Peptides against a protein of PDB entry 2MBZ. Designs and how they scored, part 101

Target 1, 143 residues: chain A of PDB entry 2MBZ
Amino acid sequence: GINLTPEEKFEVFGDFDPDQYEEEVRERWGNTDAYRQSKEKTASYTKEDWQRIQDEADELTRRFVALMDAGEPADSEGAMDAAEDHRQGIARNHYDCGYEMHTCLGEMYVSDERFTRNIDAAKPGLAAYMRDAILANAVRHTP

## One batch from the design tools (peptide; made by RFdiffusion4, then SolubleMPNN)

Design b2_p26_2_s1 (from b2_p26_2 with M7L E8A D13S A16S A21E R25A)
Fold by OpenDDE base, seed 1:
Structure b2_p26_2_s1 (fold): chain B 143 residues (1-143), chain A 26 residues (1-26)
Amino acid sequence: as target 1 above (143 residues)
Amino acid sequence: SVLERALALGDFSPYSFFDLEGAAAR
């Protein structure tokens, strides 16, 4: 689980507790390299680290929403750059995330209703937009 | 974070790691 006190967790995540899904995550992904990498990296994270991660995620969300509001297609340079930053953020903070992995995550965002519902809370269709941007970004980086 | 909260659900990205079904569909 996240190595924060209950008070610190509340300060960073508010009413949301990521650890509530720890068991399901372990059951589904516990034998993967990505899971092991993530556990190793995050074990040393401080409150400030988690707050930074939250801030980065919020910024990314705002960027995608702004692109959608502006009518920019998901395969625009701006949208693909946002997708690239998303991929790099995962790689930096959690586990190695190549373009294939990233596209799989994108598909998950639209195929798992739990993801779709939560992502689209920011803007309807955001999950699909992100998926499309992720795919486009992967394509442009494929030689 | 809306995104972070979303990613912690379903397959739990970034705490999920890939969608086998999605990958197989390709």
Scores: peptide ipSAE 0.072, ipTM 0.710, DockQ to the pose 0.072; fails the geometry check
Fold by OpenDDE base, seed 5:
Structure b2_p26_2_s1 (fold): chain B 143 residues (1-143), chain A 26 residues (1-26)
Amino acid sequence: as target 1 above (143 residues)
Amino acid sequence: SVLERALALGDFSPYSFFDLEGAAAR
């Protein structure tokens, strides 16, 4: 779980408390290595760590949006690099994230309309763009 | 953030690890 005080949680996440989903996440993914890695890694996270994670997410969002606005294809070097940074961010913060795992996450962004809507709140089509960039990045790194 | 938005679904990317339906769709 997120070992922050209620006050710290509010400062980082606002009115959203991610811990309210802990049981559901555990029920769905508790038997996976990724879950165990993430649980062990994040158990020591400070307020500053969680804030950094939020900042990284925001920066990545802005980066993808900027690429889209510039008309850069999702399989452009810029978009693929952003996807790679996304993958590495997951690996650094949560669990080992290979390219296949990453593509599965990307597919979830477009296959689950809830994710699509939430992601696209930043820019329409962002979820699809991210998925495509993730896939392209995986392809270029797979022999 | 994208992460916060995903978290709001009770299923979020860093902790959603994989999606079988999504994988099958590609």
Scores: peptide ipSAE 0.066, ipTM 0.706, DockQ to the pose 0.073; fails the geometry check
Fold by OpenDDE base, seed 4:
Structure b2_p26_2_s1 (fold): chain B 143 residues (1-143), chain A 26 residues (1-26)
Amino acid sequence: as target 1 above (143 residues)
Amino acid sequence: SVLERALALGDFSPYSFFDLEGAAAR
C-alpha cells in the first residue's frame, strides 16, 4: 500500500484512503509491468511526493478546462502540450508511458463510463477533449 | 482532487496498468 502514516495520509488525501482500492487494482492489473513499476516507485514516496502528484493532477485538469473554455482545439499546441505533460507525469510518477500507451489511456477515458463520468465532472466533454489532445500529441511526436 | 477521483470514481489512469495487448489498441 501507500507508505504513509495515518497522519500523512490525512494531510494529503483527507478522509480518503487510496489503499481501499488496492485489491481491485491488483486483480485487474497485478500481472502487468506498469503495476510493478508503479509499486516500486511509489513505495518510497513521501507525503510531499504524493502531495506533488495530487497538485500536478489538479493543475493539469485546470489547464485542459481552461483550454476548452477558451475554445482551443484539442490539436492546438496548448492542448498537445498539456497532453505531453500528462504523459510525462505518468512516466515520472508511476510507470513508463510511451505515446502508444498514452493513446490507450485516452481511449479508456471515453470508453470506460467510470472514467468518463469522473473526468467530465470537471467539465462535460473533458474526457473526449483529453483523448483527442493525447492522440494529437502522439501523432506529432511519432511522424 | 483528481487523484481522489481517480482512485474513488474510476479514473485509474496512473493506476491503470493494463498492457497494450489487453487494452483497446486502435
Scores: peptide ipSAE 0.059, ipTM 0.698, DockQ to the pose 0.064
Fold by OpenDDE base, seed 3:
Structure b2_p26_2_s1 (fold): chain B 143 residues (1-143), chain A 26 residues (1-26)
Amino acid sequence: as target 1 above (143 residues)
Amino acid sequence: SVLERALALGDFSPYSFFDLEGAAAR
């Protein structure tokens, strides 16, 4: 599981225990290259690393929400830059994430109701906005 | 956090360990 002591896990995740989902994750994704890469990378992560990852995710959510509130199109430079940061964050922290993979993830955000529900908890329509920004960012980088 | 809620699903993007082959199978 996550290479943290119980005390560190509580400090970073509070009452949420990510390791309780380890079996399900392994069953669904255990045979993928991405899983192997992520397992290798995260094995050395400290509590500060995990905290940074959570902070980055929350910051990105706030950025997208702010863009939507400002009326910026999903294919605006600001939205595409946020999408690029999202892609790079996955690549840096977890597994290789090219533009094709990123596009697939974006489609999952709107096609899987569980993702849509969780993402849109921050703002209705956020999942669709992120998907569109991801697509636009992919297009501009792979003309 | 958004990450914590997504982790509860077991397949959030940072923890969605499928590759392009896996994605194509869906």
Scores: peptide ipSAE 0.055, ipTM 0.700, DockQ to the pose 0.066

Design b2_p26_2_s2 (from b2_p26_2, 7 letters changed)
Fold by OpenDDE base, seed 4:
Structure b2_p26_2_s2 (fold): chain B 143 residues (1-143), chain A 26 residues (1-26)
Amino acid sequence: as target 1 above (143 residues)
Amino acid sequence: SVLERALALGDFSPYSLFDLEGAASR
């Protein structure tokens, strides 16, 4: 699980407990390289590290929402750049995330209702928008 | 955060779970 005290977890995640999904995540993806990389990388994370990650995620969410509100297509440069930053953030903080992996994640965002519900809490349709931006970004970076 | 909650749900996906060719065509 997250290597934080209960107090630190509350400071970073509030009422949300990410460890509630630990068993399911392990059961579904425990045999993947991505899972192993993430567990190894995050094992040394401090509260400040997790806070930074959350801040980055929040900023990216706001960025996507702003793009949607502005009517920017998901395949616009702005949306694709946001998707690229998302991919790089995953690669930096969690596991190696190539464009194919990123596309798979985007598809999961719209195919798993829990992901969709959580993401769309910020704005209805955000998950689909992100999926489309992720795909567009992958396409533009694939020769 | 929205994305952090998504990550907590397991921001992992084996390639075998998706048809990459089909996904690319969307």
Scores: peptide ipSAE 0.091, ipTM 0.720, DockQ to the pose 0.067
Fold by OpenDDE base, seed 3:
Structure b2_p26_2_s2 (fold): chain B 143 residues (1-143), chain A 26 residues (1-26)
Amino acid sequence: as target 1 above (143 residues)
Amino acid sequence: SVLERALALGDFSPYSLFDLEGAASR
């Protein structure tokens, strides 16, 4: 799990408890390379590291919302660049994330209602927009 | 954060049989 004290977890995540999903994640993906990589990387993460990750995620959320509000299509250069940054963020912080992997994640965002509700809390339709941007970004990088 | 919470829900999906099958069809 996240190597933080309960107090540090509260400081970073507030009312959200990421450990509530630890058992399910382990059950579903505990034998995967991605899980092992993530556990290895995050084992040394400090409170400041987790805060940085959260700040990066918030920034990406704001970028996608701004693109949607501006009427930019999900296959615009701006949207695809945001998707690329999302992919690279996963790669840096958690596990190797190629374009196929990223596309699978995008599909999960719209097929698993828990993800959809969580993402769309920022803006209705955000999950679908992200999925489309992720797919477009994958296509342009794997012609 | 929205994306952080999504990751916490398990962004390891591509290693499931369901997700791999979906990716292969594209």
Scores: peptide ipSAE 0.101, ipTM 0.719, DockQ to the pose 0.072; fails the geometry check
Fold by OpenDDE base, seed 5:
Structure b2_p26_2_s2 (fold): chain B 143 residues (1-143), chain A 26 residues (1-26)
Amino acid sequence: as target 1 above (143 residues)
Amino acid sequence: SVLERALALGDFSPYSLFDLEGAASR
């Protein structure tokens, strides 16, 4: 799990407690390579590591929202670049994330209402926009 | 963060759980 004290967890995640979902995630994904890789990588993460991850996620959220507000299509270079950075962030911090996996995750963002609700908290339609950008980015990188 | 909350909900879905061709063709 997340190797932080309760106080550190609060400082990094605020009112959101990722431990609330640890058991469900383990039950659903515990036998996957992605889960195993994530557990292995994050086992050594410090408070500073988790804070960096939060900062990266916040920045990506702001980028996508700004793109939407500017009217940039999800298949624009800017949106696809943001999607690529999202993919790379997952790969760097959690597990190997190819374009097929990323596309799958994008679909989950719009098909699982919990994901949709949480993502769209930043801006209505963000989950769908991210999904579309993820797809476009995958297409441009597919030979 | 928004994306961290998504990850915590199980951002681990294998690609085999979805119809990638269908998604790409929309």
Scores: peptide ipSAE 0.112, ipTM 0.727, DockQ to the pose 0.080; fails the geometry check
Fold by OpenDDE base, seed 1:
Structure b2_p26_2_s2 (fold): chain B 143 residues (1-143), chain A 26 residues (1-26)
Amino acid sequence: as target 1 above (143 residues)
Amino acid sequence: SVLERALALGDFSPYSLFDLEGAASR
């Protein structure tokens, strides 16, 4: 799990406990390279590291919402750039995330109701918009 | 974070994986 004290976890995540899904994640992905990479990377993360990750995620959420509010298509430069930053953030903080992996994650955002509900809490349809932007970004980076 | 909550719930972002062999745009 996340190597933080209960107090640190509360400061960073508030009422949300990401470790509540540890068992499911382990059961589904425990034998993958991505899982091992993530465990290795995050094992050394401090409270400040996790806070930075949360801040980055919040910024991306705001960017996508702003794009939607402005009526920008999911395949616009702005939306695809936000998707690229999302991909790079995963790669930097968790595990190697190529465009194929990223598109799979995008599909999961709309196929797993738990993800859809959590993402759309910021704005209805955000999960679908992100998925579409992720796909568009992957396409533009495919030679 | 909305994204982190999503990742933990299934995006499991650091842990969200989807079957690469079965995953594709619908």
Scores: peptide ipSAE 0.082, ipTM 0.717, DockQ to the pose 0.087; fails the geometry check

Design b2_p26_2_s3 (from b2_p26_2, 7 letters changed)
Fold by OpenDDE base, seed 3:
Structure b2_p26_2_s3 (fold): chain B 143 residues (1-143), chain A 26 residues (1-26)
Amino acid sequence: as target 1 above (143 residues)
Amino acid sequence: SVLERALAKGDFSPYSFFMLEGAARR
C-alpha cells in the first residue's frame, strides 16, 4: 500500500483511496516486473511526492483538454509532446515504460470501457485523443 | 488527480497500467 498516514492520504487523494484496490492489484499483477518496480519506487514516496504526482496528472489532463479545445490534431507537436510527458511521467514515477508499452496503454484506454468512460469524464473523446497522440509520439520516436 | 481518479476506476491508476503486461504473460 501507499506509505502515508490516513490523514496524509486524505489530504492528497481526498475521498479516493487507492489502497482499496491493493488486493485486486496484487492478484492480477503481483508477479509482473512493473508491479515490483512500482512497489520498490513508491515505498519511499512521501506525501509531497504523491502530491507532485497528482499535480502532474491534473496538469496533463488540462493540457490535453486545452489542445482538443484549440482544435490541435492529435499528431501535432503539442499533442505528441504531451504524450511524451505522460510516458516519461510513468517511467519516472512507477515503472519502465517504453513506446511499445505506452502504445498498448493507449489502446487500452479506448478498448476497455471502464477507462474510456472515466477518462472521457474530463472531456468526451479524450481517451481516443490520448491514444492517437500516444501512437503518433511512438511513431516519431521509432524510426 | 482528475486523470488518476479516471484511470483508477477498478484499479489504482498507477497499478492499472500493469494490466497489459500481465495479459501478455498469459
Scores: peptide ipSAE 0.041, ipTM 0.669, DockQ to the pose 0.057; fails the geometry check
Fold by OpenDDE base, seed 4:
Structure b2_p26_2_s3 (fold): chain B 143 residues (1-143), chain A 26 residues (1-26)
Amino acid sequence: as target 1 above (143 residues)
Amino acid sequence: SVLERALAKGDFSPYSFFMLEGAARR
């Protein structure tokens, strides 16, 4: 799992421990390239690296929420740009994330109630908004 | 469609889960 002390994990992730899903992730995706890439890449991550990743995620969440509050459509340039940044962040931090992979993730955000609940904790409907933005961004980049 | 192809591939990982969950819970 994540190579941080319990204290460091708390500082970065708070009450949430991503390693609680390690077994399920291994069972479902342990044989995928994404899993292997992420394991290899994150093995050397420091606390500062993980904090940066969390900061990026927080910022992205705020961006999407702001877009929703402003009434911007999920297929607006602003929303699609946020989705693109999300995709690039995954690619940079975890594994190769093309547009098809990204759309898979977006669909998971709305099809897995655990994701939906966690994401929508920031704002109801956020998961669906993100999914739609992700899809729109993928479409515009796939002529 | 892009989504249909993506779903058909079915090769994805929820590694971004903790990032978004962390953001939502803070």
Scores: peptide ipSAE 0.052, ipTM 0.735, DockQ to the pose 0.588; fails the geometry check
Fold by OpenDDE base, seed 1:
Structure b2_p26_2_s3 (fold): chain B 143 residues (1-143), chain A 26 residues (1-26)
Amino acid sequence: as target 1 above (143 residues)
Amino acid sequence: SVLERALAKGDFSPYSFFMLEGAARR
């Protein structure tokens, strides 16, 4: 789990505790390379590291919302670039994230109601928009 | 397709993405 005190977790994540899903994640993906890489990378993360990651996520969310509000399609250059930044952020902070894996994650955003509900809290349809942008970005990078 | 290949994979973890979801809710 995240090596932060309850107070630090609250400061960084607020009312959302990602560790509530630790058991499920371990059961479903505990034997995957992604899980091992994530545990290895995040083991040394400080409160400041987690805060940076959350700030990056917030910025990306605002960016996607702005694209949606502007009426930019999910396969626009702007949306695909945002998806690419999302992929790269996962790669830097958690585990190697190729375009195929990224597409799979995008699909999970719309197929798992927990993800959909949490993501769409920022804007209805955001999860679907992200999924479509992720797919479009993967396609353009797979000639 | 890219999607079909991705769906065939099982080597991904939602751990990081649950964190991203939490950030989006702020």
Scores: peptide ipSAE 0.054, ipTM 0.716, DockQ to the pose 0.622; fails the geometry check
Fold by OpenDDE base, seed 2:
Structure b2_p26_2_s3 (fold): chain B 143 residues (1-143), chain A 26 residues (1-26)
Amino acid sequence: as target 1 above (143 residues)
Amino acid sequence: SVLERALAKGDFSPYSFFMLEGAARR
C-alpha cells in the first residue's frame, strides 16, 4: 500500500483511505502493465510527492468546474486541453497513458458509481463532463 | 469508434485514481 504513516495519510488524503481498494485492484488489474508501472513509480514517493499529486488533481478539478460553469462544451478547446493535461499527469505520475487508456478511464468515471460519487462531490455532472472531454481529446488526436 | 476500441482492450488500472478521486471529496 501507500508508504506513509497514518498521520501522513490523513494529512494527504483526509478520511479517504486509498488502501481500501488495494485487494480489489490487485485481483482485477494486478497483471496489467499499468498496475506494475504504478507500483514501481509510487514506491519511491514521499509525502510531498503524494501531496503534489493531490494538488494537481485538485487544480484540474477546479479547472473543469470552471469550464462547466462558463458553459464551455466538453469538446471545446479548453475542455479538451484540460483533458490532455489530465492524461499527461497520469502518464507522469502513475503509468503510460495513451488516448485509448484515457478513454477507458473516462468511461469508468461514469460507469463505476464509486468514482462518479467521488468526482461529482465537486460538482454534479463533473464525471460525465470529464468523460466527454477525455473522449473528445482522444478523437482529435486519432489519425 | 475510439471508445469501442478502448473498451475492447480492457487493460487499465484504476488503482491510483481511486486515490485521486477520493481527494476530490474533501
Scores: peptide ipSAE 0.045, ipTM 0.693, DockQ to the pose 0.586

Design b2_p26_2_s4 (from b2_p26_2, 8 letters changed)
Fold by OpenDDE base, seed 4:
Structure b2_p26_2_s4 (fold): chain B 143 residues (1-143), chain A 26 residues (1-26)
Amino acid sequence: as target 1 above (143 residues)
Amino acid sequence: SVLERSLALGDFSPYSLFDLEGAAAR
């Protein structure tokens, strides 16, 4: 689980307990390199690290929403750059995230209703927009 | 936050992990 005290968890995540999904995550992806990398990397994370990660995620969410509100296509440079930053953030904070991996994550965002619901809480259609931006970014970086 | 809602599931979640059996590159 997240290596934080209950107080620190509350400060960062509020009433949400990410550890509630630990068993499911382990069951589904426990044998993957991504899972192992993430567990190893995040084991040393402090409250400040997690807060930074949360802030980065929130900023990226706002960025995508702003792009959608502006009517920018998901394959615009702005959207693709946001997708690239998303990919790099995953790579930096959690696990190696190549373009194929990123594309698969994008597909999960629209195929798993739980992800879709959570993402679209920020703006309806955001999950699909992100998926499309992720795909476009992957394409432009794949010769 | 997106992370709050999906740390366990993963919008921008660290636990938004590769699923070869489900999601696939298009």
Scores: peptide ipSAE 0.064, ipTM 0.722, DockQ to the pose 0.073; fails the geometry check
Fold by OpenDDE base, seed 2:
Structure b2_p26_2_s4 (fold): chain B 143 residues (1-143), chain A 26 residues (1-26)
Amino acid sequence: as target 1 above (143 residues)
Amino acid sequence: SVLERSLALGDFSPYSLFDLEGAAAR
């Protein structure tokens, strides 16, 4: 689980306890390489590490939303750069994430209703926008 | 946060826990 004290968990996650989903995560993803890599990396994470990860995720969300609000296409340089940062964030913090994997994640965001709903909580259509940006970014890096 | 949303779906990543092998199975 998350290697934080109860106080640290509260500071980072507030009323949300990520450990409440640990069993479900293990059941669903425990046999994947991504899960094993993520568990290995995050085992040493401090409060500051987790806070940074949260901040990065929130910043990317705001960045994508701002691009959408500005009417920037998902294949704009700005959107593709955001997608690249998203990919790199996954790779740095959790598990190896090449462009093919990233594209698959993007497709999941729009094909799995649960992901779509949760992502679009920030802004309707965000999942689709991210998917399109992810795909465009993958294409420009693997022509 | 994105992490909270992902975790609520049974995903331990702020982005997603997903294996390419699983994606290929779709």
Scores: peptide ipSAE 0.060, ipTM 0.713, DockQ to the pose 0.058
Fold by OpenDDE base, seed 5:
Structure b2_p26_2_s4 (fold): chain B 143 residues (1-143), chain A 26 residues (1-26)
Amino acid sequence: as target 1 above (143 residues)
Amino acid sequence: SVLERSLALGDFSPYSLFDLEGAAAR
């Protein structure tokens, strides 16, 4: 699990406690490679590591929102680069994430209303924008 | 963050339907 004290968890995650969902995630995905990789990677994470992950995620969110606000298309270089950073962030911090996996995740963001609502909390349409950017990024990296 | 919450809530598979935080009943 997340090797942080309750106080550290609050400092990093605020009102969101990932450990509240650990059992359900384990029950649902515990036999997958992605889960195993994630558990292995995160087992050694410090408070600073988790804070870095939060900062990276927040920055990516702001970056996508800024692109949308600027009217940049989802297949722009900026949007595709943001999508690539998203993919690499998943790969670095959690589990191997190829372009096919990434595109499937993007599709989930728009097809699962729960994810859509949570993502769009930052900006309406963000999930769709991310999906489109993810797809475009995958295309440009596919020979 | 939105992205971290997504991952923490079971974003481990392209077919994941797991999202407890702020999720609406389906």
Scores: peptide ipSAE 0.083, ipTM 0.705, DockQ to the pose 0.107; fails the geometry check
Fold by OpenDDE base, seed 1:
Structure b2_p26_2_s4 (fold): chain B 143 residues (1-143), chain A 26 residues (1-26)
Amino acid sequence: as target 1 above (143 residues)
Amino acid sequence: SVLERSLALGDFSPYSLFDLEGAAAR
């Protein structure tokens, strides 16, 4: 799990505990390279590291919401750039995330109601918008 | 973070991973 004290976890994540899904994640993905990479990277993360990751995620959420509010298409440069930053954030902080992997993640955002509910808490339809932006970004980076 | 909560809960990314059998690019 996340190597933080209970107090540090509360300061960073509040009422949300990502480790509550550790068992399901391990059962589904425990034998993958991505899982091993993520565990290796995050094992050394400090409270400040996790806080930075949360801040980055919040910023991306705000960017996508702002794009939607402005009526920007999901295949606009702004939306695709946000998707690219999302992909790079995953790659930097957790595991190698190519465009194929990223599109699969995007599909899960709309196919798993747990993801959809969590994402759309910021704005209804955000999960679908993110999925579309992720797909568009992958397409534009495919030669 | 809404994004982090979604990732941890669903595709479990970055805290989890995607399901290759259930999700793919169209």
Scores: peptide ipSAE 0.077, ipTM 0.725, DockQ to the pose 0.082; fails the geometry check

Design b2_p26_3_s1
Fold by OpenDDE base, seed 2:
Structure b2_p26_3_s1 (fold): chain B 143 residues (1-143), chain A 26 residues (1-26)
Amino acid sequence: as target 1 above (143 residues)
Amino acid sequence: MREEEEERRRRRISAGALAFASRAFF
């Protein structure tokens, strides 16, 4: 799990504990390269690293919400750029994330109710908007 | 066949993404 004290975890994640999903994640994906890469990268993460990751996610959420509020389509340059930054963030912090992988993640955001509810907590329909932006970004980068 | 493979890939990716199902981890 995350190598933080209970106090540090609370400071970074609040009432949400990512480790509550550790068993399910291990059971479903423990044999994948993505899981191994993520465990290896995050094993050395400090409180400051986790806080940075949370800050990046919050910033991305605000960007997508702003795009939606402005009525920008999910295949706009702004939305696709936000999707690209999201992909790159995953690649830096967790595991290699190509455009195919990113597209699959986008589909999961709308197909798994738990993800949908978590993402849409910021704004209803955000998960679907992100999925569409992720797909559009993948298409423009795939010949 | 293509749909089944895509569904299998989606299920594999969902685990890595679920580990990040936090407010900041999607």
Scores: peptide ipSAE 0.077, ipTM 0.676, DockQ to the pose 0.049; fails the geometry check
Fold by OpenDDE base, seed 4:
Structure b2_p26_3_s1 (fold): chain B 143 residues (1-143), chain A 26 residues (1-26)
Amino acid sequence: as target 1 above (143 residues)
Amino acid sequence: MREEEEERRRRRISAGALAFASRAFF
C-alpha cells in the first residue's frame, strides 16, 4: 500500500483514502504487469512524490476543463496534447502506457461509473471529453 | 474482434483500473 502516515495521507489525498481499494486492486489485477510495475515504482514514493503526482493530475484536470470551457474539440491539437501528457504521466509514475492501453483506459473512464463520477466531479462530461481526446491522440500516433 | 484481441482488451482495461487505488492521479 501507500507508505504514508495517516497524517500524510490526509495532507495529500484529503478525504479520499486510496488504500480502501487495495484489496480490490490486488484481487483483480495483482497478477498483471501493470500491477507489478506500479508496485515497484510506488514502493519508494515519499509524501513529496505522491503530492507531485496529485499536483500533476490536478493540473491536467484543469487543462482539460479549460479546453472544454473554451469550446475546443476533443480532437484539437490542444486536447490531444493534453491526452499525450496524461499518457506519459501514467507511464512515468505507474506503468507502461502505450496508445492502445491509453485508449482502453479512456473507455474505462466512461464505462466504469466510479471513474466517471470521480472525473466528472470537476466538470460534467469531462470523462467523455478525455476519452475522445485520448482516442484522437492514439489515432494520430498510429500509422 | 478475435477472442485473443478481446481478452487482450479486457486485460488492458482491467489493468488500467489499477488506477482506482490511485484514482486521484488518473
Scores: peptide ipSAE 0.078, ipTM 0.670, DockQ to the pose 0.045; fails the geometry check
Fold by OpenDDE base, seed 1:
Structure b2_p26_3_s1 (fold): chain B 143 residues (1-143), chain A 26 residues (1-26)
Amino acid sequence: as target 1 above (143 residues)
Amino acid sequence: MREEEEERRRRRISAGALAFASRAFF
C-alpha cells in the first residue's frame, strides 16, 4: 500500500483511500510488468510526492472540464494535448504508458462504473470525453 | 469474444493507475 500514515493519507487524498483497491488490483494485475513497476516507483514516495501527484491530477481535471465547457471537441489540439500530458504523467509517476496502454485505460474509464462515477463527479460525461481525447491522441501519434 | 479481449486489455493496468484514476483522474 501507500507508505503514509493515516493522517497523511487523509491530508493528501481526503475521503478517497487508494488502498481500498489494493486487493482487487493485485488479483487482476499482480503478475504484470506495469504493476511491478508501479510498486517499485511508489515505494519511495513521500507525502510531498503524493501531494504533487494529486495536484497534477487536479490540474488535469480542471483542464479537461474547461475544454468541455468551451465546447472543444475531444479531438481538438487542446484535448489531445491534455490527453498526452495525462499519458506522460502516468509514465513518470507509475509505469511505462504507451498509446495502446493509454487507450485501454480510457476504455476502462467508461466501462467500469466505479471509474465513471468518480471521474464524472467533476463533470457529467468527463470520463467519456477523456476516453475520446485519449483515443484521438493515440491516433495522431500512431498514424 | 469482444468482452474477453476488452478484459484482457484492461488487465494491463497497474494498481496505482486504477486507484488514482478511479478517484482523481490521473
Scores: peptide ipSAE 0.073, ipTM 0.681, DockQ to the pose 0.064; fails the geometry check
Fold by OpenDDE base, seed 3:
Formats: sequence, C-alpha cells, structure tokens
Structure b2_p26_3_s1 (fold): chain B 143 residues (1-143), chain A 26 residues (1-26)
Amino acid sequence: as target 1 above (143 residues)
Amino acid sequence: MREEEEERRRRRISAGALAFASRAFF
C-alpha cells in the first residue's frame, strides 16, 4: 500500500483511504502494465510527493468546476487544456497515459458509480464534463 | 469477441485508479 502512517494518510487524503480499494485493484488489474508502473513509481513516494499529487488533483478539480460555472463547453480550449493537464499528470505520477487510455478513464468516470460519486462531490455533473473534455482533447490531438 | 476485448480494455484502465480512488484523479 501507500507507504505512509495512518496519520500521514489522513493528513493527505482526509477521511478517504485510497488503500481500501487496493485488493480490488490488484484482483482486477494486477497483471496490467499500468498497475506495474504505478506500483513501481509510487513505491518511493514520500508524504510530500503524495501531497503534491493531491494538490494537483484539487487544482484540476477547481479548474473544471470554474469552467462549468462559466458555462464553457467541454470542448472549449480551456476544458481541453485542463483535460490535457490531467492526462500529463497521470503520466508523470502513475503510468503511461496516452489519449486512448485517457479516453478509457473518462468513460470509467461515468460508468463506475463509485468514481462518479467521488468526482461529483465537487459539483454535480463534473464526471460527465471531464469525460467530454477528455474526449475532445483526444480528438484534437489525433491526426 | 468484441465484448471480451472491451472487457480487457476496461481492465487496462485503472488498477491505480481504484487503489488511488482520490476525488478526481486516476
């Protein structure tokens, strides 16, 4: 699991413990390249590394919410740029994330109710908005 | 065949995502 004390995990992730899903993740995706890359990268992460990752995620959430509040379409330049930053963040911190993989993740955000609930906690419809932005960003980067 | 490929595709997505089911990442 995440190499932090229970108290450090609480400081970084709050009441939500991501390790509660570790067994399910291993069972479903333990033989994938993404899982192996993520385990390899995160094995050395410090509390500061995890905090940075959470800060990046929070900032991205704020950006998407602001775009929605402004009425910007999910295929706007701003929304697609946020989606691109999301993709790049995954690539840096966890595993190689091409546009196809990113599109798959976007679909998961709206098809897995657990993801939808977690994401929409920030704003109702955010998961769908992110999915649409991810798709638009993938399209504009596909020749 | 197609359904199995889609299921395999879904399985490629997020081993890291569920373990790290933070609010808006993975």
Scores: peptide ipSAE 0.072, ipTM 0.668, DockQ to the pose 0.059; fails the geometry check

